Peptides against a protein of PDB entry 5VZU. Designs and how they scored, part 33

Target 1, 271 residues: chain A of PDB entry 5VZU
Amino acid sequence: GRTLEDIFHEHMQELILMKFIYTSQYDNCLTYRRIYLPPSRPDDLIKPGLFKGTYGSHGLEIVMLSFHGRRARGTKITGDPNIPAGQQTVEIDLRHRIQLPDLENQRNFNELSRIVLEVRERVRQEQQEGGHEAGEGRGRQGPRESQPSPAQPRAEAPSKGPDGTPGEDGGEPGDAVAAAEQPAQCGQGQPFVLPVGVSSRNEDYPRTCRMCFYGTGLIAGHGFTSPERTPGVFILFDEDRFGFVWLELKSFSLYSRVQATFRNADAPSPQ

## One batch from the design tools (peptide; made by RFdiffusion4, then SolubleMPNN)

Design b1_p11_3_s4 (from b1_p11_3, 6 letters changed)
Fold by OpenDDE base, seed 2:
Structure b1_p11_3_s4 (fold): chain B 271 residues (1-271), chain A 11 residues (1-11)
Amino acid sequence: as target 1 above (271 residues)
Amino acid sequence: SAQTLGETYVP
């Protein structure tokens, strides 16, 4: 029988061959497109920009990370044999934080799977509820016949009532016990380890993460066949590194900021 | 890997 290793090796050979075919076919008709970096916003989780990702089979890819309110997106800048350039490889829901367990329980894939699937179900419920409210709100705009409201007459301005002296009721300022805002423990990274059976190309991933969020990743067959979104975990390590756990694939992709400074890479101001 | 009908789906 084919081993998982044989299947992986065959798949890697196919991907290399397809990558070679694509690069060789396009060699005669290269379309260059200017890439603009998204503007940074104060509410962005980290600075948006280019990240180099390691996908298990595809090697090195470039992804643009951008923020869209309570969502983050990873857009492929480099295409591969499965997912073409310009596709949203990851979509992150910054409303749905994932709390990782302790380091011992993080090694349990079933624990991570449970946590992610529970969050996925909440996201589905919220989408269904929001869909119902949007549906009911459109039905009640019956044509309001604009009955011409008759011109009600100018009621006369009644007279200046006298200067009631405001009594200085010196209400003692009750000590607003400043509820000590528990310092958002957002600053101390937690220990991080991949679950057993999650494949990483590199064992050299950060062993501490700042926060995790629910997300979905795009997967497809060769030539972008049957594209679907699968559940995953976005892991913020630091300002320059994030990961994505592809839950169904049992794989991890590490993304590191491209440190190159680009001159004139700012998006033109919308005129 | 999600194997559906002999195709490997990857990101």
Scores: peptide ipSAE 0.132, ipTM 0.766, DockQ to the pose 0.192
Fold by OpenDDE base, seed 5:
Structure b1_p11_3_s4 (fold): chain B 271 residues (1-271), chain A 11 residues (1-11)
Amino acid sequence: as target 1 above (271 residues)
Amino acid sequence: SAQTLGETYVP
């Protein structure tokens, strides 16, 4: 029977061959696009910019990290046989923090899966509720042709008297103890380990993380066929490193900042 | 179950 290793080796060979075919076919038809670094904002989780990532069998890829209000995006600068350049490989919801359990329970893939899927369902509910409010608001601007209805005279309806006796029912307001949101200890890194059965290309990943967020990753077949979003976890390690756990794929990608300084890489100021 | 490594759906 084919081992898991045999399947991965065959798949890696196929990806290398496809990459070679694609690169060789386009040698005569190069389209150049200038890449601009996104401007840094004070409220950005980390400095935006270029990161080198590992995508399992695809090897090393370049991703641009950018911030868009309460969302972060990883955009592919390098394409592969599945996901072309310019696609958003990861989308991070900075409203939905993932709380990792203790180090012992972090090894349990089913516990991480439960936590992520519960957050995914909340995100889905919020999108449905917000979609209904936006839909109902547009329907009621039918043009009210205000036909001037003629002024029929004000009949003086009589002043009925005030006699409503105040019933004293002193229902004690039950103190809903607002569960004090434990102040997010923003500063102290927590111990981090990958769940058992999550594949990493390298075991050399940071063993402490600052915070985690819910996100989705883009997956597709060869030639960008049947693209879909799969749930995952964005893991912030430090200013220069983040990870993504692909939950359904049981894989981990590590991203490290490109330390090269680029002259004149800043976006032109919007005139 | 073919473990999809990365962005590849292996059917």
Scores: peptide ipSAE 0.037, ipTM 0.750, DockQ to the pose 0.382
Fold by OpenDDE base, seed 3:
Structure b1_p11_3_s4 (fold): chain B 271 residues (1-271), chain A 11 residues (1-11)
Amino acid sequence: as target 1 above (271 residues)
Amino acid sequence: SAQTLGETYVP
């Protein structure tokens, strides 16, 4: 019977052949769209921009990282046979930080899986609760028939006078010093290792991380068939590097900033 | 990996 290795080898050969076919068909009428870099905002986790991402069998792809309030997005600039250009390869929920265990427990895939699935369940609950509040608010606008309320009359405002003395009640202001959450100092990064059984195309990944967040990644069959979002972990290593652990695929993608500067790539200022 | 009909779903 075909082994899992035979199936994987055939799939790799098919992807190489598809990539060769696509690269050989450049004589087709290509539509070019100008890409603008997202503007940087003070509240952005890192500077937005272009990253080189590793996608296992597909190899190296270009992804645009952008920030949208409490969400980050990775958008494919290059497409592949499964996921076309312009798709959101990763969506990151910056509300849901992942706390990695110690380095010993980080090797346990089941522990990472537990942590991610618990956060996924919280995200689903919050979406259900927010959906109910939006649903109940629409039901109570029964049609208020605008009965024309009649023009009732002028009654004059009487003028009454001045005096009442100010009582001095000296209520002590209880200084509830709201402990300003100190911006988490960019302290020493946490030691980082991939779980056993998570594949990486490159073993040379950063061994320390700053922070992690819950996210979802997009997967599909050839020709973008049956696209679905799978749970994962966004890992911020530094200003120029992040990773994504594809939990269900047991794979890791490393993203490194494109260091090339592009002239006239800034988004036009909103007029 | 969801293998349906011999296709591998990948990112």
Scores: peptide ipSAE 0.257, ipTM 0.786, DockQ to the pose 0.176
Fold by OpenDDE base, seed 4:
Structure b1_p11_3_s4 (fold): chain B 271 residues (1-271), chain A 11 residues (1-11)
Amino acid sequence: as target 1 above (271 residues)
Amino acid sequence: SAQTLGETYVP
């Protein structure tokens, strides 16, 4: 029988061949679209812009990171055989921070999986509750027939009863040693390691992260067949680097800011 | 273990 390694090798050859065919066939039929950089906002987690991502078998890709209130989006600028350009490769929910465990427990994939799946369930519940409120609010525009207010009767004020004495008992104030909440050291990133069994194309990833958020990644078959969203973790390393852990795929993509300055790439001011 | 054939791929 074919080994998993044989299947992987055959698939890698197919992806390389597809990439070669696409490049060779469409070299004469390129559609050019101008891309503007997203405007930066004060509340943006990091400066929006172009990032170079690494997608295992697909190689190097360009993603635009943008912020949309409490959501971030990674939009493919380069397409691959599975996900075309212009698709949202990652969607990040900035409302749902993921707290990574200590470095020892970060190596446990099942622990990360548990944490992510618990957040996914909360996100699903919030979506169901918000869907019900939006559904019920449209139905009740029935005509408010002005039913006349019936005169409710004056119930009488019952009386004053008396004196009971103040017993003094001087219970000693037990010193509740307020466990000093160690001030969250706002400045030092948390030690970071990929779980065992998560593949990374590059082992040279940052070993310290600032914060993590719940997100979903877009996956599909060749030709964008059966597209679905898979749960994952957005890892903010610094101003210029982030990662995405694809939970179900057991893979990690690293994204690094494109340092090139683009002239006239700013979005035109809204007139 | 399903080897990840690619981060965007559904096998």
Scores: peptide ipSAE 0.041, ipTM 0.766, DockQ to the pose 0.322

Design b1_p11_4_s1 (from b1_p11_4, 7 letters changed)
Fold by OpenDDE base, seed 2:
Structure b1_p11_4_s1 (fold): chain B 271 residues (1-271), chain A 11 residues (1-11)
Amino acid sequence: as target 1 above (271 residues)
Amino acid sequence: MEDFRRSLQAV
């Protein structure tokens, strides 16, 4: 029978061939599109921009991270044999934080899977509920029959009544101690480890994370066949590094900011 | 055969 090694070897050969085909397209007529860096907003989780990511056997790829209210997006700048350039490789829901367990339980893939799938179900429910409210609100524009409101008359001015006394009640201003929302301790990151059986191209990933969020990753066959969104975890390490755990693929991608200054890379101001 | 040809094969 085919060994796992035989299957891996055949796949690696196919991937190398697809990479060769893709790179050989540079000898042909290409369409170039200028890339603009997204404008930074005060509410952005980190500065948007270009990140270099590792996609297991695919190697190094470039992704643009951008923020769209309560969503973040990783858009492929480099395509691969499966996912072309311009596709949203990751979509992050910044409303749905993932709470990682302690370091011991983080090693358990089934625990991470449970947490992510629970959040996925909440996201699905919220999408169904929000779909119903948008449907019901349109139905009640029944025709406003313009019934002519009759001109009911001018009834008069009556008078004076006087007296009510000035009750002094000096109710003490109860000091509503505004519970100062303790500024979310942006401080000590949580210890981080990949679950056992999650593959990383490099074991050199940050061992401390700031925040984690629910997200979905785009996967497809060669030539962008049967594209689908799979559940995962976006892991913010710092201002310049994030990761994505592809839950179904049991894979981890590390993304690091491209440390380059781009002249004139800002989007043109909307005229 | 799970279609292993998805964008992230675990190495």
Scores: peptide ipSAE 0.096, ipTM 0.826, DockQ to the pose 0.329
Fold by OpenDDE base, seed 4:
Structure b1_p11_4_s1 (fold): chain B 271 residues (1-271), chain A 11 residues (1-11)
Amino acid sequence: as target 1 above (271 residues)
Amino acid sequence: MEDFRRSLQAV
């Protein structure tokens, strides 16, 4: 039978050959576009910027992380045979936190799958409800014929009068129970482990995470055929590292910040 | 032909 090693070697050879074919097709026509780094905002979960990701056998890819209100986006800076450059490889819903279970239950892929699919269903319901409200509002602009209603007159000014009694009603200070802002437990990350059967290119991933969010990853066949978004988990490890669990693919991608400083990479200020 | 959608083939 084919060994796992044989399958891996065959797949790596195919990917190398594809990469060679794609690169050789561009030898005569390279289009360069300037990339601007997104500005950092106070509400950004971490500093936006360039991250180096691992996509299993595809090797190293560069992704730009950016924040868009309650959404984060990973945009491909490097393309691969499946997903071209400029595509949103991951889209993260910062409204939908994923609460990981204890470390023992984190090893159970079915438990992670349950949690993610329950969040996916909530996101789907919210999209359906918001779609209905936008639909009903368009119907009722019938043409109101503006009949010119006439100029009714300027009636006058009457003046009265003074009296000032200061009622001292001593309203008791209602104890505004200050809803104790649960201190953002920003400090202690939770223990993290990949579920059994989730493939990681490297076992050297952070074993503690700050928080997780629901997200979707973009997958496609070669040449960007049949593109679809699959459910997953964005895992924030620290300021410089995040992961994405591809639920349907049973795989994990680790992303690490590119530490290179780029001069003049800031977007021109909107004039 | 297994649809080699970003086959992060779990090796």
Scores: peptide ipSAE 0.097, ipTM 0.822, DockQ to the pose 0.414; fails the geometry check
Fold by OpenDDE base, seed 5:
Structure b1_p11_4_s1 (fold): chain B 271 residues (1-271), chain A 11 residues (1-11)
Amino acid sequence: as target 1 above (271 residues)
Amino acid sequence: MEDFRRSLQAV
């Protein structure tokens, strides 16, 4: 029978061949666009910029990490046969932190899956609630032309009356025990291990992480067919390294900062 | 073999 290694090798060859065919078809029609680095903001989780990422069989790709309020985005600078350049390969919700269990339970893929899917359901509920508030606000500005019907003058009626009963009911203020948000341990890295059955291109990933967040990755068939967002975990290791666990794909991508200095890569200041 | 050709073939 074919080994997993044979299947992987055949698929790697197919992807290389596809990449070659696509690049060769464009030899005479390549357009070049200048890429600007996003400006760094004080509230950015890490410095934005270029990262080299691993995409299993696709190998090394370049991704731009950028921050947009409480969201982070990984934008493909290099495309592959499935996801073209300029697409958002990952979208991270910085409002939804993932709490990793202890190191023993981190090995359990089903436990990670449970945690991620619970957060996914919360994100879906918040989107439904926020969509309802935005929908109700637009409906009522029909300009009713108020035709001015004439002012009939109707009369005076006067009088009644006083009654003042002062019912005392002293409702005790229920102590809303504000669940003390345990101060996010900003600074001590947690021991990190990939779940059993999550494929990594190499075993050389950081064994300590700072923070994890809920996110979604973009997947599609060849030629960007049937694109969809799959749930995952963004893992911040340090200032120069992050990972993404693709939950449905049982795969891990490691991203490392491109240490090259780019002259004139800053976005022009908005005039 | 389901066509997990959707970006990252988890081998």
Scores: peptide ipSAE 0.089, ipTM 0.824, DockQ to the pose 0.290
Fold by OpenDDE base, seed 1:
Structure b1_p11_4_s1 (fold): chain B 271 residues (1-271), chain A 11 residues (1-11)
Amino acid sequence: as target 1 above (271 residues)
Amino acid sequence: MEDFRRSLQAV
């Protein structure tokens, strides 16, 4: 029978062949679109820009990271046989932080899966609640008939009066021991390890992360067939490195900033 | 046949 290894090898060969076909199509009518780098904003989690990502069998790809308020997006600059260039490969919800457990429990894929799926359900609930408020407001603009104008009058002014006294009531300050929110140690990264059974193309990933967020990754069949969003974890390592755990795929992608400077890559200022 | 729709094959 075909082993899982045989199936992976056959598919790897197919992907290599597809890449070869795409790179041989230089005689085709090519449309070039200028890519602009997103402007950096003070509220951006890290500097936006180009990152080189590892996509398992697909190899190295270029992704543009951009920030859109409380959302981050990874947009493919390079396409693959499944996901074409210009698609959002990852969408990150910066409102939904993932708290990683200790290193022992981080090795447990089922624990990470539980945490991510609980966040996914919260995100779905928030989307349903926000959808109901938008529906009810449109109904009741009945035509208010313009009934008429009537009149005027006047003026008057008065007056002063003064007094009443200051009651002293000395309400005791109830010691609400505000549980000191431990200042999020913004500086000390937490130890990080991939769960057992999560594949990484490169074992040389950072073993310390700053923070994690809920996100979704785009998956599809060859030719962008049946595209869907799968749950995952965005891992911020540092200013130049992030990861994405593809939960359903049990895969990890490492993204590293492209250090090359591009002339005339800045978006034209909105006039 | 698990529909290998997976843009990421877990190697």
Scores: peptide ipSAE 0.090, ipTM 0.827, DockQ to the pose 0.358

Design b1_p11_4_s2 (from b1_p11_4, 8 letters changed)
Fold by OpenDDE base, seed 5:
Structure b1_p11_4_s2 (fold): chain B 271 residues (1-271), chain A 11 residues (1-11)
Amino acid sequence: as target 1 above (271 residues)
Amino acid sequence: MEDFRKSLQSV
């Protein structure tokens, strides 16, 4: 029978062949598009820019990380046989922090899966509630026929009166113990380990993370067939490194900043 | 060509 290794080797050969076929089709007609780096903002989680990442068997790809208010996006600069260039490979919700458990429980894939799916359900509820408020507000602009109904003038009436009784009732101020939001210890990274059964192409990943967020990853068949968003975890390691755990795929992608400086890569200022 | 499942890793 074919071994798992034989199947992986055949699959790798097919991916290389597909990449070759797509590349060779462009030999006769290349369209070049200039890519601009996103401007950095003070409130950005890290400096936006180009990152090199690994997508399992697809190898090394370039992703642009950008920030859009409370969302971050990874946009493919390089396409693959499944997902073309310009697609958002990852979308991160910076409102929904993932709290990782202790190092022992981080090894449990089912615990990570539980935490991520609970956050996914909250995100879905918030989208349904916000959709209802936007729906009800549009209905009531019926055309107000401006009937010019007339200016009736009435009338003066009057002045009374004084009474002053002083009732003292000294309602005790209930000490609302403001649960002191423990200042998120922004400084000390949490110990990090991948869950058992999550595949990493690189065993050399950072063993400490700064923070994690809920996100979704884009997956598709060859030729961008049946594209879907799957749940995952964005892991910030440092200013130059982040990861993404693809929950349904049981996979981890590591992204590292491209350290190359590009002249004239900044977006033109809006005139 | 087997329908390359949407899975980046699960052959």
Scores: peptide ipSAE 0.054, ipTM 0.800, DockQ to the pose 0.276
Fold by OpenDDE base, seed 2:
Structure b1_p11_4_s2 (fold): chain B 271 residues (1-271), chain A 11 residues (1-11)
Amino acid sequence: as target 1 above (271 residues)
Amino acid sequence: MEDFRKSLQSV
């Protein structure tokens, strides 16, 4: 029977062959597009920019992280045999925080799966409800018959009336104790471990995470066949590192900021 | 049918 090693070897050979084919196509006429770094906004979860990721057998990939209101996006700068460059490898919903359990329960893949699938269901419900409100609001523009209400002009003027007294009532300024929104404690990061059976290319991942969010990852067959978005967890470790747990694939991808300084990489100001 | 859509076949 084929061993797991045989299957792996065949898959690696196929990926190497595909990488070779793609790389050999670079000897042909390529369209180069300048990549601009996204402008940083004050509300961005971390500084946007280029991150290097490791996708198991695919090796090193470059992803651009950008923020779009309450959404974050990882866009592939490097394509792979499955997902071409320019595709959104990850889409993160910053409205839907994932609360990781304690470290013991984090080892349970089924617990993580439960949490993620529950959030996925909430996201689906919110999308359905928001679709209904947008639909009903357009229906009630019945034709306002422009009945020409007539211009009647009348003028009348004057009258006086006088007096009412200045009641002094000295309402004490109730101390509105502005509940100081405790600055969201950029608190001690939560201990983090991958669930048992989630594969990581590197066991050297941060063992403490800052925040986690629901997201979706893009998967496809070779040549971008049957592309699908699968549920996952975006894990913010720090300013320079994030991860993505691909729930259905039982895999983890670590992304680290590209520390290279790019001159003139900023998007041109809209003139 | 092995779902060949695994861009991330983790080894």
Scores: peptide ipSAE 0.053, ipTM 0.805, DockQ to the pose 0.385
Fold by OpenDDE base, seed 3:
Structure b1_p11_4_s2 (fold): chain B 271 residues (1-271), chain A 11 residues (1-11)
Amino acid sequence: as target 1 above (271 residues)
Amino acid sequence: MEDFRKSLQSV
């Protein structure tokens, strides 16, 4: 029978061959598309832009991070044999913060899995509830038979007058203590460790994180076959680094900001 | 079976 090593070797050969085929296509007809950096907004979690990530055996990839209200997106700038350029490799829900346990319990993959799957279920429920409210509102447009309303004449209704009684009712202002969302204190980041059994290409990842959020990652076979979204955790380390834990794949990807300055990379102002 | 044909291979 094929050993696990034989299967691994065959798959590595297939990846190398696919990478060679892709690189040899550069001698053929190339389509060039200009990439614009997303505009930075004050409410963005970090500055949007280009990040370099590593995807295990696939090597170095470039991802554009952008913010869209309560969502963040990682868009592939470089394609791979599985997922072409322009695909959203990660989608992050900034409404659904992941609270990591203590450092001891962070080593337990089953604990992280439980936390992520509970958040996934909440996201699914919220999507179902919002789908029902949008569905019930469409049912009551019965066909308005456009009965031709006869042109009733404009009767000039007269200008009656002024009377001014000032009712004093002194309704007490109920102090709605708007719980001021405490500005996220730039507090000491939480200690961070990968769960046991989560693969990382580099053991050199930040051991402290600022925030974590629920997200989904895109996975596919070679040639973008059977694309699906899997649950994961977006981990913000700092202004220039984030990670993604691919829960079902038991893998971690580290993304670091591209420090290169690009001239004329800003989106043209909407005229 | 690890599906090595997915965009992320667990090594």
Scores: peptide ipSAE 0.064, ipTM 0.813, DockQ to the pose 0.312
Fold by OpenDDE base, seed 1:
Structure b1_p11_4_s2 (fold): chain B 271 residues (1-271), chain A 11 residues (1-11)
Amino acid sequence: as target 1 above (271 residues)
Amino acid sequence: MEDFRKSLQSV
């Protein structure tokens, strides 16, 4: 029978061949589009920009990270045989934080899977509820004929009255000791480890993370066939590094900021 | 088995 290793080697050979074909397409009509870097905003989770990502067998790719209110997006700058350039490889919901368990329980893939799937279900419920409110509002603009009812003027002024007294009632303040939610120490990264059975192209990933969020990754067959969004975890390590755990694929992608500066890469100011 | 050669293969 074919081993998993045989299947991996065959797939790698196919990917190499596809990359060779794409690079050899010199006679094709090429359309160039200028890419602008997203402007930085004060509310951005980290500085937006270009990141180099590892996509397992696909190798090194360039992704643009951008922020859109409570959403982050990774847009492919480099395409692969499955997902072309310009596609949103990851979409992150910054409203839905993932709380990682302790380091021992982080090794359990089933625990991470449970947490992510529970958040996925909440996101689906919120989308269904928001869809119902948009439907009911369109119905009842019947044309109310504006009858011109008339002008009456009346003026009057007056009076003063005075007094009433200061009732003292001294209701005892019940000490509901609201358990002070310890302010999530915005500065101390928690210990981080990949679950057992999650593949990483590079074991040199940060062993501490700042925060995690629910997200979805785009997957497709060759030629962008049957594209779908799969659940995952966005992991913010620091200002220059993030990861994505592809839950269904049991894979981890590490993204590191491209330190190169580009001249004239800023978007023109909207006039 | 749909050979969903997904963009990321689980190695």
Scores: peptide ipSAE 0.057, ipTM 0.805, DockQ to the pose 0.362

